# Peptides against a protein of PDB entry 4N78, part 167

Target 1, 186 residues: chain A of PDB entry 4N78
Amino acid sequence: HFQVICRLLGYQGIAVVMEELLKVVKSLLQGTILQYVKTLMEVMPKICRLPRHEYGSPGILEFFHHQLKDIVEYAELKTVCFQNLREVGNAILFCLLIEQSLSLEEVCDLLHAAPFQNILPRVHVKEGERLDAKMKRLESKYAPLHLVPLIERLGTPQQIAIAREGDLLTKERLCCGLSMFEVILT
Target 2, 155 residues: chain B of PDB entry 4N78
Amino acid sequence: MAELQMLLEEEIPGGRRALFDSYTNLERVADYCENNYIQSADKQRALEETKAYTTQSLASVAYLINTLANNVLQMLDIQASQLRRMESSINHISQTVDIHKEKVARREIGILTTNKNTSRTHKIIAPANLERPVRYIRKPIDYTILDDIGHGVKW

## One batch from the design tools (peptide; made by RFdiffusion4, then SolubleMPNN)

Design b2_p19_5_s3 (from b2_p19_5, 10 letters changed)
Fold by OpenDDE base, seed 2:
Structure b2_p19_5_s3 (fold): chain B 186 residues (1-186), chain C 155 residues (1-155), chain A 19 residues (1-19)
Amino acid sequence: as target 1 above (186 residues)
Amino acid sequence: as target 2 above (155 residues)
Amino acid sequence: AAAQAEAALNELMLLARRL
């Protein structure tokens, strides 16, 4: 599903969606969640001492449950705050999944374009074969597929310009060195 | 452009009119040949004359048709070439627009990105001197010494 | 009649030469 979304939206669509999600997340964090956190901090027991280990695990649990009873029973916490946190979580997950899907698409595009851009994979060298010889063979094999040089030779000046720009755009992908998710976490 | 216009406005219509006129002339020739054959005392001569006229007429018409056909073909070729040029121009514009749109889109999404912290995998240069793991001999802490201090409830 | 036929034929030939 996310792959389809990425394909449908493209860079522009993804940017728009991400911007809107960031706005929503910011609004939730700075608004409702912040208010609830402040309120919770106010109602938190000022002195919460560690219970003696002698109470055992059940006793300790009951102790903390009692100390936090007012907080746990706060209806708005469950209905509003947790829902908002869920929304934030979903937004983060959405962003992550979109980025991952986009990265996959970009990688695929790069791989498909590679033969046309003089990007050769590292060949597995069998024992006894010279890496250089194999690479030269590969270069020779794929040389006719190099699009920009081909167009430079056969194309009009306008076509050459377009080809160069297209080549540049094909090479420059987000997956090569950019992350959206890191921006979201910041 | 001038050539195409001449073909469309003058040569092709002219050729069509010529063919139409030729049809009328052919009928006249045919009528003559028929009548001449019937009325002539020398049927053989009349037949030979008819053959000559028929051959000449057919050759003339064939020439007219061929000329017209060639003009039509030429017209179509010129038009096809014009269409191809137009298509090429449209494609060029389309590609230019697409590239521009893509650049804009990339700028927009680029604002939402940061450089991946390529964790330079610091080549953990294994320090050449593997500091010998100091075998921490865990001396078993004998906790039995504390047994005497705790008021253990003797059951 | 013969003259008309010849004229018609000549017209055909002339048209063919002009094209």
Scores: peptide ipSAE 0.115, ipTM 0.637, DockQ to the pose 0.008
Fold by OpenDDE base, seed 3:
Structure b2_p19_5_s3 (fold): chain B 186 residues (1-186), chain C 155 residues (1-155), chain A 19 residues (1-19)
Amino acid sequence: as target 1 above (186 residues)
Amino acid sequence: as target 2 above (155 residues)
Amino acid sequence: AAAQAEAALNELMLLARRL
């Protein structure tokens, strides 16, 4: 699903979605969640000592329940605050998954473009074979597919410019060294 | 342009008119040949004359048709060439627009990105250069991860 | 009639030569 979303939205759409999600998250954090946290801090016992272990697990639980009774009984905490936290969590997860899916898509694009850009995979060398010889053979095999040099030779100046720009845009991908998720977490 | 205009406005219409006029002339020749054959005491001579006129008339018409056809073909070739040039221009514009749109998209998403190698401690500085994706530290992308996906040739 | 036919034929030939 996320892969499909990435394909459909592209960079532009993903950017828009991410920006909107960030706005929503910011609004939730700075608004409702912050207010609830402040309220909770006000009602929290200033000192909550660990009860004696002699009371056993049930007694300890009852102790904490009693200490937090006002918080537990605050109905809005469960209904509103936790829901907002869930929304924030979902937004974060969404962003993470989108970035991962986008990275995969970008890698696929790079792989598809590689033969046309003189990017060759490292070939497995069998025992006794020279890596250099194999690489030279591969280079020779794919040399006719090098798009930019081909267009430079056969194309108009305008076509050459477009080909170069296209080549650059193809090579420059987020997965090569950029992260959106880190920005979201800050 | 001038050649195409000449073909469209002068040569082809002229050729069409010539063919139309030729029809009338052929009819006159045919009428003559028919009457001449009927009225002539020497049928053989009349027949030979008819053959000669027929051959010459057909040759002339054939020439007119051929010339007209060639002019039409030439016109079409010129028009096709013009269309190809227009197509090329449109394609160039389209590609330019697409590249521009992509660059804009890259800028927009770029502001939402940070370098993976940046220390977690550094404040996310919005990439200063909105135009270029933030300096890609080209880490060698291990493309082997996708070897099992799709028509990837396992080398 | 013959003169008209010849004229018609000549016109055909002239038209053919002009094109």
Scores: peptide ipSAE 0.122, ipTM 0.612, DockQ to the pose 0.009
Fold by OpenDDE base, seed 1:
Structure b2_p19_5_s3 (fold): chain B 186 residues (1-186), chain C 155 residues (1-155), chain A 19 residues (1-19)
Amino acid sequence: as target 1 above (186 residues)
Amino acid sequence: as target 2 above (155 residues)
Amino acid sequence: AAAQAEAALNELMLLARRL
């Protein structure tokens, strides 16, 4: 599903969606969630001492339950605050999954374009074979597929310019060194 | 453009007019040949003359048709070439626009990105203090201490 | 009549040559 979304939206659509999601997340964090957090901080006990170990795990749990009773009983926390947190979580997950899907698509595009861009795969050299000889054979095999040189030989100046720009755009992908998710986390 | 215009405005219409006129001329030739054959005492000579006129007339008409056909074909070829050029131009513009849109889109999404932190392989600072391998003296876990707690199945 | 036919034929030939 996310792959289809990435294909449908493209870079522009993804950017718009991501921007809007960031706005929503920011609004939720700075608005409702912040207000609830402030309220919770106000109702939190000022002094919460660790109970004696002699009470055991159940006793300690009851102690903390008693200390946090006002927080636990805060009905709006369960309904509105948790819902907003879920929305934030969903937005983050959505962004992550979109980025992952986009990265996969970009990698696939790069792989498909590689033969046309003089990008040769690293060949596994079997023992005894010269890497250089294999690379030369591959280079010779794919030489006729090099799009930019081909167009430079056969195309008009305008076509050459477009081909070069297209080649550059094909090579420059986000997956090569950029991350959106890191921006979202900060 | 000048050649196409000449074909469309002069050569092809001229050829069509010539063919139309040729029809009238052919009819006159045919009428003459018929009358000449009927009136001539030497029917063989009249027939040979008719054959000659017919052959010549047909050759002329065939030439006119061929010329007109070639002009029409040439016109179509020129038009096809023009259409191809227009298509190429449109494609070029379209590609340019698409590239531009893509660049804009990439800039927009690029604003939402940061460089992947290449985790500099933190030089594993070998802790200077080689913690002396604490000889883990495996104290044999004497499980015999637990022998007294279990309900021993008295055999 | 013969002259007219010859004229017509000549016109056909001339038209063919001009094209």
Scores: peptide ipSAE 0.103, ipTM 0.639, DockQ to the pose 0.008; fails the geometry check
Fold by OpenDDE base, seed 4:
Structure b2_p19_5_s3 (fold): chain B 186 residues (1-186), chain C 155 residues (1-155), chain A 19 residues (1-19)
Amino acid sequence: as target 1 above (186 residues)
Amino acid sequence: as target 2 above (155 residues)
Amino acid sequence: AAAQAEAALNELMLLARRL
């Protein structure tokens, strides 16, 4: 599903969606969630020491449960705050999945374009084969497929310009060094 | 342009008119040949004359048809060439627009991106100053991402 | 009648030559 979404939206659509999601997340974080956090901080026990280990895990749990009882029982926390957190979580997950899907599509595009862009795959050399010879063979094999040089020889100046720009756009992808998700996490 | 216009306005219509006129003339020739054959005492001579007229008439009509057909074909070729040129122009414009749109889109999405931190530790760094990178900076393309695809060998 | 036919034939030939 996310792959289809990426294909349908393209870079423009993804950008728009991401921007809107960021706005929503920001609004939730700075608004309702912040207010709840502030309220929770007010009701949080000022002194909550780690209980002695002698109480064991159940005793420690009960201790913290008692200390946080008022917070846990706060009805609005369960209904409103958690819902907002779910929304934020969903937005984050959505962004992550979109980025992952986009990256996959971009990688596929790069792979498909590689033979036409003088990008040779790293070939595993079997024992006894010279890497250089194999690479030369590959270069020779794919040389006729190099689109930009071909158009530069046969095309009009306008076609050459378009080909170069297209080549550049084809080569440059987000997956090659950029992350949207990191921005979302900030 | 002038040639196409001449074909459309003069040569092809003229050829069509000529064919129409030829039909009328052929009918006259045919009527004559029929009557001449019936009335002639020398049927053999009349037949030979009819054959001659028929051959000549058919040759003339064939020529007219051929000329007209060639003119029509020429017209179509010119039109096809014009259409191809137009198509080429449209394609060029379309490609230019697409490239432009893509550049705009990339700028827009680019502002939403940051450099991938190579550090595996996704430290949720609390953004101190969320300075949104205003400028999309093109960085060198690292194709190492392709190394894992296909033969799966990480160099 | 013969003259008319010849005339018609001549017209056909003339038309063919003009094109």
Scores: peptide ipSAE 0.122, ipTM 0.628, DockQ to the pose 0.009; fails the geometry check

Design b2_p19_5_s4 (from b2_p19_5, 8 letters changed)
Fold by OpenDDE base, seed 5:
Structure b2_p19_5_s4 (fold): chain B 186 residues (1-186), chain C 155 residues (1-155), chain A 19 residues (1-19)
Amino acid sequence: as target 1 above (186 residues)
Amino acid sequence: as target 2 above (155 residues)
Amino acid sequence: SAEQAEAALEKLMLLAKRL
């Protein structure tokens, strides 16, 4: 699903969706969540000492439940605050999955373009074969597919310009050195 | 443009008219030859004359058809060339627009990106002792170990 | 000879009609 979304939206659509999600997350964090957090901080016990380990896990749980009773019983926390936190979490996960899917699409594009851009895979050399000879053979095999040199030789100036720009745009991908998710986390 | 216009407005219509006129003339020649053969005392001479007229008429019609056909072909070639030029221009514009849109889109998404912290691969100081590569014995992953993990329906 | 002339004429007429 995310792969299809990436294909349908493209870079622009993804950017718009991410920007809107960031706005929503910001609104949730600075609005409702912040308000609830402030309220919770006010009702938090000022002094919560660790109970003695001698009370065991049930006793410790009861102790904390008693200390936090007012917070746990706060109905609005369960209905509104947790829902907003879920929405924030979903937004973050959505952004992560979109970025991952986009990265996969970009890698696929790079791989498909590679033969046309003089990017050759490292061939596994069997024992006894010269790497150089195999690479030369591979280069010679794919030499006619080099798009930019071909267009530079046969194309119009306008076609050459377009080919160069297209080549550059094909090579420059987000997956090569950029992260959107890191920006979302800030 | 001038050549195409001349072909469309003058040469092709003119060739069609000439061909039509030639048809009318052929009918007249045929009538003449028939009458001449019937009325002539020297049938051999009349036949030779008819043969000569027939050959001439066929040659003229063939010439007219060939000329007209060549003009039509030339017209079509010019039109095809014009269409190809137009197509090339449209494609160029389309590609330019697409590249522009892509650049804009990349700028927009670029605002939402930061450089990946390439963790400087700490030089893995190869420990001096080349531990002999432990022969990675591909132990077949016995997935049967997972058969007892989870609510798998034992058949 | 007359038949040949007629045949030639007919061919001419047929060609003329196809044109």
Scores: peptide ipSAE 0.029, ipTM 0.658, DockQ to the pose 0.009
Fold by OpenDDE base, seed 2:
Structure b2_p19_5_s4 (fold): chain B 186 residues (1-186), chain C 155 residues (1-155), chain A 19 residues (1-19)
Amino acid sequence: as target 1 above (186 residues)
Amino acid sequence: as target 2 above (155 residues)
Amino acid sequence: SAEQAEAALEKLMLLAKRL
């Protein structure tokens, strides 16, 4: 599903969705959640000492239940605060999954474009073969597929300009060094 | 442009008129040949003349048709070339617009990104000095130190 | 032979008209 969303929205659509999600998250955090946290802090016991171990696990649980009774009974916490926290959590997860899906798509695009851009994978050399010789053979094999040099030789000036711009756009991807999710966490 | 205009306005219409006129002339020649054959005392000569006129007329019509056909083909080729040039121009504009849109989109999403902290894996330069493995002497953990900690029943 | 030539001429004229 996330892969399909990434394909449908593209960079622009993803940017818009992410911006709106960030606004929503910010609004939830700075507004409703903050208010509930403040209220909870006010209701929290100022002094909560560890009960004696002699009470056993059930007694300790009852003690904390009693100390936190006002918080547990706070109806708005269950209905509104937890829902808002779920929304924030879902938004974060959504952003993470979108970034992962986008990264996969970009990597695939880069891999598909690589032969046309003179980007060759490192080939595993079998024992006894010279790496340099294999790489030279690969370079020679894929040399005719280099799109920009091909168009520079055969194309019009306008086509050459477009090809160069397209090549640059193909090479420059977010997955190469940029993260959206890190921005969301900040 | 001038060539296409000349073909459309002068050459092709002119060729069509010439062909029509030639047809009318052929009919006249045919009538003449028929009458000449009936009236001539030398029927063999009249027949040979008719054959000569027929051959000449057919050759003329064939030439006119061929010329007209070639002019029409040239016209179509010029038009096809013009359409191809227009298509190329449209494609170029479309590609330019798409590239521009993509650049804008990338700028927009770029604002929402930060550089991946590539933790430079500090090459753990293995310190050249092999610190001698300090023999870990397992000291027995004396649990009696915990005997004074907690309200446990001293049995 | 004369009739064949006339018939051929007539056929050619008909073809020219269709064209």
Scores: peptide ipSAE 0.026, ipTM 0.657, DockQ to the pose 0.009
Fold by OpenDDE base, seed 4:
Structure b2_p19_5_s4 (fold): chain B 186 residues (1-186), chain C 155 residues (1-155), chain A 19 residues (1-19)
Amino acid sequence: as target 1 above (186 residues)
Amino acid sequence: as target 2 above (155 residues)
Amino acid sequence: SAEQAEAALEKLMLLAKRL
């Protein structure tokens, strides 16, 4: 599904969706979540000493329950705050999955374009074959497919310009060095 | 453009008119030949005259048809050439627009991206010995590394 | 017009044959 979404939206559509998601996340974080965090900080016990281990696990648990009673009883925390956190989490996951899907799509594009851009696959050398010879064969095989040189020979100046720009755009992909998810996490 | 216009407005219509006129004339010639044969005391001479007219008429019509056909073909060739030029222009514009849109889209998404923290794995300890610049054989980007990432269709 | 011319020619030829 995410792959289809990526294909359908393209870079522009993805950008728009991500921007809107970031706005939503920002709004949630700076608004409701921040407010709840502030409230929680206010009700947080200023001094929470570790209870003596002699109380045992149940006693310690009761102690913390008592200390955190105000937090636990904060009904809005369970309903609204956790919901908002869930929404943020979903947004983050969505962004992650979109980025992953986009990366896959970009890789596919790169792979498909590779023969046309003088990018040769790694050749599996069978035993006894010289890597160099096999590479030369591959180069020779794909040489006629080099689009930019072909257009440079046969095309108009305008076509050449377009081909070069297209080639550049084809080579430059986000997956090569950029991450959206990292931006979302910041 | 001028040639195409001449063909469309003058030559082809003119040729069609000429052909139509030739039809009318042929009918007159036929009538003349028939009447001449009936009225002539020398049937053989009348027949030879008819044959002459027939040959001339056929030659004339053939010429007219050939001329008209050639003009039509020429017209079509010119039009085809114009269409090809238009197609080329449209394609160029379309591609330019697409590239522009793509650039815009990439800028937009680029704002939402940061450089992947490539964990600087191992400091390439510069081997002390400057090994001779091994001719950077552009090792083809091994995209197979990505084959294991995701439900890759096993090729 | 071409068909008409052809028809006229055919008529002329037929006449020439009869003749």
Scores: peptide ipSAE 0.022, ipTM 0.658, DockQ to the pose 0.009
Fold by OpenDDE base, seed 3:
Structure b2_p19_5_s4 (fold): chain B 186 residues (1-186), chain C 155 residues (1-155), chain A 19 residues (1-19)
Amino acid sequence: as target 1 above (186 residues)
Amino acid sequence: as target 2 above (155 residues)
Amino acid sequence: SAEQAEAALEKLMLLAKRL
């Protein structure tokens, strides 16, 4: 689904969605969540002493449950605050998955374009074969597919310009050095 | 343009008129040949004359048709060439617009990106101030990222 | 022959009609 979304929206659509999600997250964090956090801080016990270990795990749990009883029983915390936190979490996950999906699409595009851009994979050389000879053969095989040189030879100046720009756009991808998710987390 | 105009306005209409006139003339020639054959005492000579007129008439019509056909073909070729030029122009414009749109889109998404921290230390890179258009740093594309593709490396 | 002349004339007339 995320791959389809990436394909459908493209860079522009993804950018718009991410911006809107960031606004929503910001609104949730600075609004409702902040208010609940402030309220929780006010009702938090000022002094919470560690119970004696002699009470055992159940007794200790009961102690903390009693100390936090007012917080646990705060119905709005469960219904509103936790829901908003879920929304924030979902937004973050969405952004992560979109970035991952976009990276995959970009990689696929790069791979598909590679033969046309004189980008050849390192060929596995069997024992006894010369890597250089094999690479040279491969280069020669794909040489006719080099789009920009081909258009430079046969095309109009306008076509050459478009081809060069297209080639550049094809090569320049986010996956090569950029991350959106890091920005979202900040 | 001048050649196409000449073909459309003069040569092709002229050729059509010539064919129409030729039709009328052929009927007259046919009538003449028929009457001549009936009235002539020398039927053989009349037949030979009819054959000669028939051959001449057919040659003339064939010439007119061929000329007209060639002119029509030439007209179509010129029009096809014009359409191809127009198509090429439209395609160039379309491609230019698409490239521009893509550049804009990349700038927009670029604002939401930061450089991947290569350093192991999770320095929280302060979000690039939204205000500065994160200059699309054309970093040389490191295609080494493709080296791990296909070997089951979980990205 | 008269038949050849008629055939020739008929061809001419047919050609004329198709034009």
Scores: peptide ipSAE 0.029, ipTM 0.627, DockQ to the pose 0.009

